Peptides against a protein of PDB entry 8PQO. Designs and how they scored, part 172

Target 1, 252 residues: chain A of PDB entry 8PQO
Amino acid sequence: VLLKEYRVILPVSVDEYQVGQLYSVAEASKNETGGGEGVEVLVNEPYEKDGEKGQYTHKIYHLQSKVPTFVRMLAPEGALNIHEKAWNAYPYCRTVITNEYMKEDFLIKIETWHKPDLGTQENVHKLEPEAWKHVEAVYIDIADRSQVLSKDYKAEEDPAKFKSIKTGRGPLGPNWKQELVNQKDCPYMCAYKLVTVKFKWWGLQNKVENFIHKQERRLFTNFHRQLFCWLDKWVDLTMDDIRRMEEETKRQ

## One batch from the design tools (peptide; made by RFdiffusion4, then SolubleMPNN)

Design b1_p24_4_s3 (from b1_p24_4, 18 letters changed)
Fold by OpenDDE base, seed 4:
Structure b1_p24_4_s3 (fold): chain B 252 residues (1-252), chain A 24 residues (1-24)
Amino acid sequence: as target 1 above (252 residues)
Amino acid sequence: DEKELTLKIILGSVLTYLNRNPGV
């Protein structure tokens, strides 16, 4: 098991982020071929647990149509099925990702707290002290180009170049986080993403777990760079606007 | 071997999912 807490600081409010996240996910999905094809929704219901109220979803991503034919022919049953269980209680979210073939031998858990701070809280997910000692904290700086792979770099998604016309936020210089503290009118938040990766196959645990973390870090970095650089596209949207957009997308 | 191929397929599937759901 390998745990890392990714801390992503953004010059947006927790409330703004909710809109921006949903918008950016929708845009990212549009850029991927096949949108929501092959997604089976098993459960979509409200839940209440331990004072947490939110929406629970269980989805199966059937990825058979998204892989080459030869892969489909070679794939054992369940290997191309990803189960997503999500507890959405913004500003808290939990997602558990499993593969049908791997069963209990593979798990990715992503737990996110969105806090109106600069990533300074320790153990925001309230792990046991012994468990917390094994968590690596990883700061993602969306303005730091060195954290972006060359193949992923886009100038239009560079926070160090982007300036929001609507909000005046950006570009984000090397000391942008420190400057935020002095700008009383600029909101900020941190997404604390605790990622747990569990892979049980002997001799491959560390390799696979580290591989998944590397991919998650990459994805979180790119996603939040996009989210910020798309600020002018979503900052004036309401949650109702997002819901309408999602409904329209489902009808297409 | 077959296990390695299976693992590659599974990891590919996981990555496909993750790339489509970066906001999880």
Scores: peptide ipSAE 0.702, ipTM 0.963, DockQ to the pose 0.833
Fold by OpenDDE base, seed 1:
Structure b1_p24_4_s3 (fold): chain B 252 residues (1-252), chain A 24 residues (1-24)
Amino acid sequence: as target 1 above (252 residues)
Amino acid sequence: DEKELTLKIILGSVLTYLNRNPGV
């Protein structure tokens, strides 16, 4: 088991982030061929547990149509089915990702708190002290080009070059986080993403777990760079606007 | 190796999911 807490600081409010996240997910999905195809919704219901109230979803992503024919022919049953269980109680969310073939031998858990701070809270997920000692804290700086792979870099998605016309935020210089503390009119938040990766196959545990974390770090970095650089596209949208957009996408 | 091939298929599926759901 390998745990890392990714801390992503953004010059947006917790309330703004809720809209921006949903917009950016929808936009990223449009860029991927067949974004909504092969998704089965098993459960979509409200939940209440331990004082947490939100929406619970269980989805199966059937990826058979998304892989080459030779992969489909060689794949054992369930190997191309991804189960997603999500508890959405914004500003808290939890997602558990499993593969149907691997059953309990593979798990990715992502627990996120969105807080109106600069990533200074320790153990926001309230782990036991012994468990917390084994968590690496990883700071993602969306303005740091050195954290971005050259193949992923786009100038239009560079926070160090972007300036929001609607809000006046950006560009983000090398000391933007320190400067943010002095800018009373600019909201800020941190997404604390505790990622747990578990892979049980002997001799491959560390290799696979580290590989998944490397991919998650890359995805979180690119996603939040996009979210910020798309600020002018979503900052004036309401949650009702987002809901309408999601309904329109489901009808296509 | 059948196990290695299966692992590559599974990891490919997981990566496909993660790339389509970057906001989790």
Scores: peptide ipSAE 0.703, ipTM 0.963, DockQ to the pose 0.837
Fold by OpenDDE base, seed 2:
Structure b1_p24_4_s3 (fold): chain B 252 residues (1-252), chain A 24 residues (1-24)
Amino acid sequence: as target 1 above (252 residues)
Amino acid sequence: DEKELTLKIILGSVLTYLNRNPGV
């Protein structure tokens, strides 16, 4: 088991982020071939547990159509099926990802708190001290180009170059986080993403767990760079606007 | 071997999912 808490600081409010996240997910999905094809929604219902109230979803991603024919032929039953269980109670969310073939031998859990701070809270997910001491805190700086792979870099998605016309935010210089504290009119937040990766196959645990974390870090970095650089596209949208856009996308 | 191939297939599936859901 390998746990890391990724702390992503953004010059947006917690309320703004909710819109921006949903917008950016939708845009990212459009850019990937095959969109929502092969997604089966098993459960989509409200839940209430331990004072947490939100929406619970259970989805199966059937990826057979997304892989080459020879891979489909070689794949054992369930190997191309990804189960996603999600508890969405913004500003808290939890997602549990499993593979049907691996059953309990593989799990990715992502728990996120969105807080109006600069990533300074320790153990925001309230882990036991013994568990917390094994968690690596990883700060993601969306303005730091050195954290971006050259193959992923796009100038139009560079927070160090982007200037929001609607909000006046950006570009983000090397000390943008420190400067933000002095800008009373600029909101800020941190997404605290506790990622748990479990892989039980002997001799491969560390390799696979570290590999998944490397991919998640890359994805979180790129996603939040996009989210910020797309600020002018989503900042004036409401949650109702997002819901309408999602409904329209489902009808196509 | 078959186990290694299966693992590669599974990891490929997981990565495909993760790339489509970067905002989880």
Scores: peptide ipSAE 0.699, ipTM 0.962, DockQ to the pose 0.841
Fold by OpenDDE base, seed 3:
Structure b1_p24_4_s3 (fold): chain B 252 residues (1-252), chain A 24 residues (1-24)
Amino acid sequence: as target 1 above (252 residues)
Amino acid sequence: DEKELTLKIILGSVLTYLNRNPGV
């Protein structure tokens, strides 16, 4: 088992982020071939537990149509099915990802708190002390080009070049986080993403767990760079606007 | 071998999911 807490600081409010996240997810999904095809919703219901109120979803991503025919023919049953269990109680969310073939031998859990701070809280997910001491805190700086792979880099998605016309935020210089403290009119938040990766196949645990974390870090970095650089596209949208957009996308 | 192929298929599926759901 390998745990890392990714801390992503953004010059947006917690309330703004809720809109921006949903917009950016929808936009990213459009850029992928096949859209929402192959998604089966098993459960979609409200939940209440320990004072947490939100929406619970269980989805199966059937990826058979997304791989070449020869891969489909060679894949054992369940290998191309990804189960997603999600508890959405913004500003808290939890997602558990499993593969049907792997059963209990593989798990990715992503627990996120969105806080109106600069990533300074320790153990925001309230782990036991013995567990917390094994968690690596990883700061993602969306303005740091060195954290972005050359193949992923786009100038139009570079926070160090972007200037929001609607809000006046950006570009983000090397010391943008320190400067943000002195900018009373600029909101900020941190997404605390505790990622747990478990892979039980003997001799491959560390390799696969580290590989998944590397991919998650890459994805979180690119996603939040996009989210910020798309600020002018979503900052004036309401949650109702987002819901309408999602409904329109489902009809296509 | 078969195990290696299966692992590659599974990891490919996971990556496909993650790339489509970067905001989780």
Scores: peptide ipSAE 0.698, ipTM 0.962, DockQ to the pose 0.845

Design b1_p24_4_s4 (from b1_p24_4, 16 letters changed)
Fold by OpenDDE base, seed 1:
Structure b1_p24_4_s4 (fold): chain B 252 residues (1-252), chain A 24 residues (1-24)
Amino acid sequence: as target 1 above (252 residues)
Amino acid sequence: KEKELTLEIVLGSVLDYLNRNPGL
């Protein structure tokens, strides 16, 4: 088991982020071939647990149509089925990802708290002290070009070049986080993403777990760079606007 | 060899899912 807490600081409020996240997810999905095809919704219901109230979803992503024919022919039953269990209680979210073939031998868990701070809280997910000692804290700086792969770099998605016309935020210089503390009119937040990766196959645990974390770090970095650089596209939208856009996308 | 191929297929599926869901 390998745990890392990714701390993503953004010059947006917790309330703004909710809109920006949903917008940016929708935009990212439009760029992927096949959209929502192959998604089966098993459960979609409200839940209440330990004072947490939100929406619970269980989805199966059937990826058979998304892979080459030769892969489909070689794939064991369940190998191309991804189960997603999600508890959405913004500003808290939890997602558990499993593969049907691997059963209990593989798991990714992503737990996120969105807090109006600069990533200074320790153990925001309230782990036992012994478990917390084994968590690496990883700071993602969306302005740091050195954290971005050259193949992923786009100038239009560079926070160090972007300036929001609607809000005046940006560009983000090398010391933007320190400067933000002195800018009383600019909201800020941190997304604390505790990622747990579990892979049980002997001799491959560390290799697979580290590989998945490397991919997650890349995805989180690119996604939040996009979210910030798309600020002028979503900052004036309401949650009702987002809901309408989601319903329109489902009808296409 | 069969286990290695299966693992590659599973990891490919997981990565495809993660790339389609960057906002998790």
Scores: peptide ipSAE 0.718, ipTM 0.961, DockQ to the pose 0.834
Fold by OpenDDE base, seed 3:
Structure b1_p24_4_s4 (fold): chain B 252 residues (1-252), chain A 24 residues (1-24)
Amino acid sequence: as target 1 above (252 residues)
Amino acid sequence: KEKELTLEIVLGSVLDYLNRNPGL
């Protein structure tokens, strides 16, 4: 088991982020061939637990159509099926990802708190002290180009070059986080993303767990760079606007 | 060999899913 807490600081409010996240997810989905194809929704219902109110979903991603025929022919049953269980209670979210073939031998859990701070809170996910000692805190700096792979880099998605016309935010210089403290009119938040990866096959645990964390870090970095650089596209949208856009996308 | 191939297929599927869902 390998746990890391990724802390992503952004010059947006918690309320703004909710819109920006949904917009950016929708935009990313449009860029994928066959968006929504092969997704089976098993459960979609409201839940209430321990004062947390939100929406629970259980989805299966059937990826058979997304792999080459040769791979499909060799894949054992369930190997290409990903189960996603999600509890969405913004500003809290939890997602559990499993594979049918791997059963209990593989799990990814992503738990996120969105807080109006600069990533200074310890143990926001309220882990037991002994468990918390084993969590590595990883700060993601969206302005740091050195954290971005050359193959992923786009100038139009570089926070160090972007200036928001609508909000005046950016570009983000090397000391942007320190400067943010002095900018009373600029909102800020931190996404605390606790990622748990479990892989039980003997001799491969650390390799696979570290591999998944490397991929997640890459994805979180790129996604939040996009989210910020798309600020002018989504900052004036309401949650109702987002819902309308999602409905329109589902009809296409 | 079979286990290695299966693992590569599973990891490829997981990676495909994660790439399609960068906002998790």
Scores: peptide ipSAE 0.716, ipTM 0.960, DockQ to the pose 0.812
Fold by OpenDDE base, seed 2:
Structure b1_p24_4_s4 (fold): chain B 252 residues (1-252), chain A 24 residues (1-24)
Amino acid sequence: as target 1 above (252 residues)
Amino acid sequence: KEKELTLEIVLGSVLDYLNRNPGL
């Protein structure tokens, strides 16, 4: 098991982020071919647990149509099926990802708290002290170009170049986080993303777990760079606007 | 070899899923 807590600091409020996240997810989905194909929704219901109220979803992603024919022919039953269980209770969310073939031998869990701070809270997910001791805290700086792979870099998605016309936020210089503390009118938040990766196959556990974390870090970095650089596209949208956009996308 | 190929297929599927869901 390998646990890392990714701390993503953004010059947006917790309330703004909710809109920006949903917008950016929708935009990212549009850029991928075959958006909703092969997704089976098993459960979509409200839940209440331990004072947490939100929406629970269980989805199966059938990826057979997304792989070459020869891979599909070689794939054992369930190998191309991803189960997603999600608890969405913003500002808290949890997603558990499993593969049908791997059963209990593979798991990815992503738990996120969105807090109006600069990533200074320790153990925000309230792990046992012994468990917390094994968690690596990883700061993602969306302005740091060195954290971005050259193949992923786009100038239009560079927070160090972007300036929001609507909010006046940006560009984000090397010391933007320190400067933010002195700007009383600029909101800020941190997304604390506790990622648990479990892979049980002996001799491959560390390799696979580290590989998945590397991919998640890359995805989180790119996603939040986009989210910030798209600020002017989503900052004036309401949650109702987002819901309408999602409904329109489902009808296409 | 068969297990290794299966693992590569599974990991490819997981990565495809993760790339499609960058906002988790």
Scores: peptide ipSAE 0.722, ipTM 0.961, DockQ to the pose 0.820
Fold by OpenDDE base, seed 4:
Structure b1_p24_4_s4 (fold): chain B 252 residues (1-252), chain A 24 residues (1-24)
Amino acid sequence: as target 1 above (252 residues)
Amino acid sequence: KEKELTLEIVLGSVLDYLNRNPGL
């Protein structure tokens, strides 16, 4: 098991982020071919547990249509089925990702707290002290180009170049986080993303777990760079606007 | 070898999923 807590600091409020996240997810989905195809929703219901109220979803992503024919022919049953269990109680969310073939031998869990701070809280997910000692904290700086793979870099998604016309936020210089503290009118937050990766096959645990973390870090970095650079596209939207957009997208 | 191939397929599927869901 390998745990890392990715801390993504953004010059947005927790409330703004909710809109921006949903917008950016929708936008990212549009950029992917066959968005929504092969997704089976098994459960979509409200839940209440331990004072947490939110929406629970269980989805199966059937990826057979998304892989080459030869892969489909070689894939054992369940190998191309991803189960997503999600608890959405913003500003908290949890997603558990499993593969049908791997059963208990593979798991990705992503737990996120969105807090109105600069990533200074320790053990925000309230792990046992012994478990917390094994968590690596990883700071993602969306302005740091060195954290972005060259193949992923886009100038239009560079926070160090972007200036929000609507909010005046950006560009994010090397010391943007320190400068933010002095800007009383600029909101900020941190997304604390605790990622648990479990892979049980002997001799491959660390390799696979580290590989998944590498991918998640990449995705989180790129996503939040986009989220910020798309600020002017979503900052004036309401949650109702987002819901309408999602409904319109589902009808297409 | 078969298990390794299966693992590659699984990991590919997981990566595809993750790439499609960057906002998790």
Scores: peptide ipSAE 0.725, ipTM 0.962, DockQ to the pose 0.813

Design b1_p24_5_s1 (from b1_p24_5, 13 letters changed)
Fold by OpenDDE base, seed 3:
Structure b1_p24_5_s1 (fold): chain B 252 residues (1-252), chain A 24 residues (1-24)
Amino acid sequence: as target 1 above (252 residues)
Amino acid sequence: MSIYTTQDYVNLALFLLDLIKKYS
């Protein structure tokens, strides 16, 4: 088991982020070939647990049509089915990713708190001390180009180049986080993403767990760079606007 | 909503398949 807490600081408020996240997810989905083909929604219902209220979803990603035929033919039963269970109670959310073939031998868990701070809180997920001391804190700087793979880099998604017309935020220079503290009119937040990766196959644990963490970091970095650079597209939208957009997308 | 796309899960599945092949 390998745990890391990724801290993503953004020059947006917690309330703004809720809209921006949903917009960015929808936008990313539109850019996919085939749309929602292969996605089965098993459960989509409200939940209440230990004072936490939100929406619970259980989706199965059937990936058979998304891979080459020869891969599909050689894949064991269940290997191309990914289960995503999500508890969305913003500003808290939890996602659990499993694979039918791997069963209990593989798990990715992402627990996120969105806080109106600069990533200074320790153990925001309230782990036991023994567990917390083994968690590496990793800061993601969305303005740092060196954290982005060349194949992922897009100039239109570079926070170091983007200037928001509607808010005046950006570009984000090398010391943008330090400068942000002195900009009293600019909101800020941190997404604390505790990622737990478990892989039980002997001899492959460290390799797989580290690789998956690398992929998670890559995803978080790219997603939040997009979210910020799309600020002018979503900052004036309300949650009701987002809900309407989602309904319109479902009808297509 | 989850920030993961279908392509993200395709990449994950392909990675897992490579592991299955190596482990068999």
Scores: peptide ipSAE 0.618, ipTM 0.941, DockQ to the pose 0.744
Fold by OpenDDE base, seed 4:
Structure b1_p24_5_s1 (fold): chain B 252 residues (1-252), chain A 24 residues (1-24)
Amino acid sequence: as target 1 above (252 residues)
Amino acid sequence: MSIYTTQDYVNLALFLLDLIKKYS
């Protein structure tokens, strides 16, 4: 088991982020080839647990059509089915990712708190001390190009180049976080993403768990760079606007 | 909401498949 807490600081408010996240997810989905093909929604319902109220979703990603034929033919049963269980109670979210073939031998859990701070809170997920001492805190700087793979880099998604016309935010220079503290008119938040990776195959635990964390970090970095650089597209939207957009998308 | 795309899960699945092959 390998735990890391990724802290992503953004020059947006917690409330803004809720809109921006949903918009960015929708936008990313639009950019995907094949759209929502292969995604089965098993459950989509409100939930209430221990005072936590939100929306629970269980999706199965059937990836057979998304891989080469020879891969599909050789893949064991269930290996191309990814289950995503999500508890969305913003500003808290939890996602659990499993694979039918791997069963209990593989799990990715992402628990996220969105807080109006600069990533200064320790153990925001309230882990036991014994567990927390094993968590590495990893800061993601969306403006730091060195944290972005060359193959992922896009100039239009570079916070160091982007200037928001609507908000005046950006571009984010090397010291943008320090400068942000002095800008009373600019909101900020941190997404605390506790990622738990469990892989139980002997001899492969460390390799696989580290690899998955690397991919998670990559994903978080790219996503939030996009989110920020798309600020002008979503900052004036409301949650109601997003809901309408989602409903319209479902109808299509 | 989950920020993962289908492509993300494709990549994950392919990675897992590679592991299966190596472990077998």
Scores: peptide ipSAE 0.605, ipTM 0.939, DockQ to the pose 0.778
Fold by OpenDDE base, seed 5:
Structure b1_p24_5_s1 (fold): chain B 252 residues (1-252), chain A 24 residues (1-24)
Amino acid sequence: as target 1 above (252 residues)
Amino acid sequence: MSIYTTQDYVNLALFLLDLIKKYS
């Protein structure tokens, strides 16, 4: 088991982020090949547990049509089915990712708190002290180009080049986080993303768990770079606007 | 809502399949 807490600082408010996140998810899904094909929504319902109230979703990603034919033909049963269970109680979110073939041998859990701070809170997820001491805190700097793979880099998604016309935020220089503290008019937040990766195959545990964390970091980095650079597209949207976009995305 | 796309899960599945092929 390998735990890391990724802290993504953004020059947006927690309230703004709620809109921006949903917009960015919807926008990203529009650009996917085949749209929503292969995604089965098993459950989509409100939940309440231990004071946490939100929306629970269980989706199965059937990936058979998304891989080459020879891969599909040789893949063991269940290997191309990914289950995503999500508890969305913004500003808290939890996602659990499993694979039918791997069963209990593989799990990715992402627990996120969105806080109006600069990533300074320790153990925001309230882990036991013994567990928390083994968690590495990883700061993601969306303006740091060196954290972006060359194949992922897009100039239009570079926070170091983007300036929001609507808000005046950006571009983000090398010391933008330090400067943000002195900018009383610019809101900020941190997404504390505790990622738990479990892979139980002996001899491969550390290798696979570390690899998955690298992929998670990559995803978080790219997503939030997009979120910021798309600020002018979503900052004036309402939740009703977002709902309409989500419905339109489902139709594709 | 999770930030993961279908392509993200395709990549994950392909990675897992590669492990299965090499180590199983």
Scores: peptide ipSAE 0.628, ipTM 0.943, DockQ to the pose 0.754
Fold by OpenDDE base, seed 1:
Structure b1_p24_5_s1 (fold): chain B 252 residues (1-252), chain A 24 residues (1-24)
Amino acid sequence: as target 1 above (252 residues)
Amino acid sequence: MSIYTTQDYVNLALFLLDLIKKYS
């Protein structure tokens, strides 16, 4: 088991981020080949547990049509089915990712708190002290070009170049986080993303768990760079606007 | 809603399949 807490600081408010996140997810989904093909929604219902109130979703990603034919033909039963269980109680979210073939031998859990701070809170997920001692805190700087793979880099998604016309935010220079501390007019937040990766095959735990964390970090970095650079596209949207976008995405 | 796309899960599945092929 390998745990890391990724802290993503953004020059947006917690309330703004809710809209921006949903917009960015919807936009990414629209750009996918085949749209929502292969995604089955098993459950979509409200839940309430231990003071947490939100929406629970269980989706199955059937990936058979998304891989080469020879892969599909040789894949064991269930290997191309990914289960995503999500508890959305913004500003808290939890996502659990499993695979039908791997069963209990593989799990990715992402627990996120969105806080109106600069990533300075310790153990925001309230782990036991002994467990928290083994969690590495990793800061993601969306303006740091060195954290982006060359193949992922796009100039139009570079926070160091982007200037928001609607809000005046950006571009984010090398010291943008420090400048944010001294700026009263710009909202800020941190997404504390505790990622737990479990892989139980003997001798492969470290290799697989480290690889998955590398992919998660890459995903978080690229996603939040996009979210910020798309600020002018979503900052004036309402939740009703987002709902309409989601419905349109489902139709594609 | 989670930030993961279908392509993200395709990549994950292919990675897992590679492990199965190599070590099963």
Scores: peptide ipSAE 0.591, ipTM 0.935, DockQ to the pose 0.744

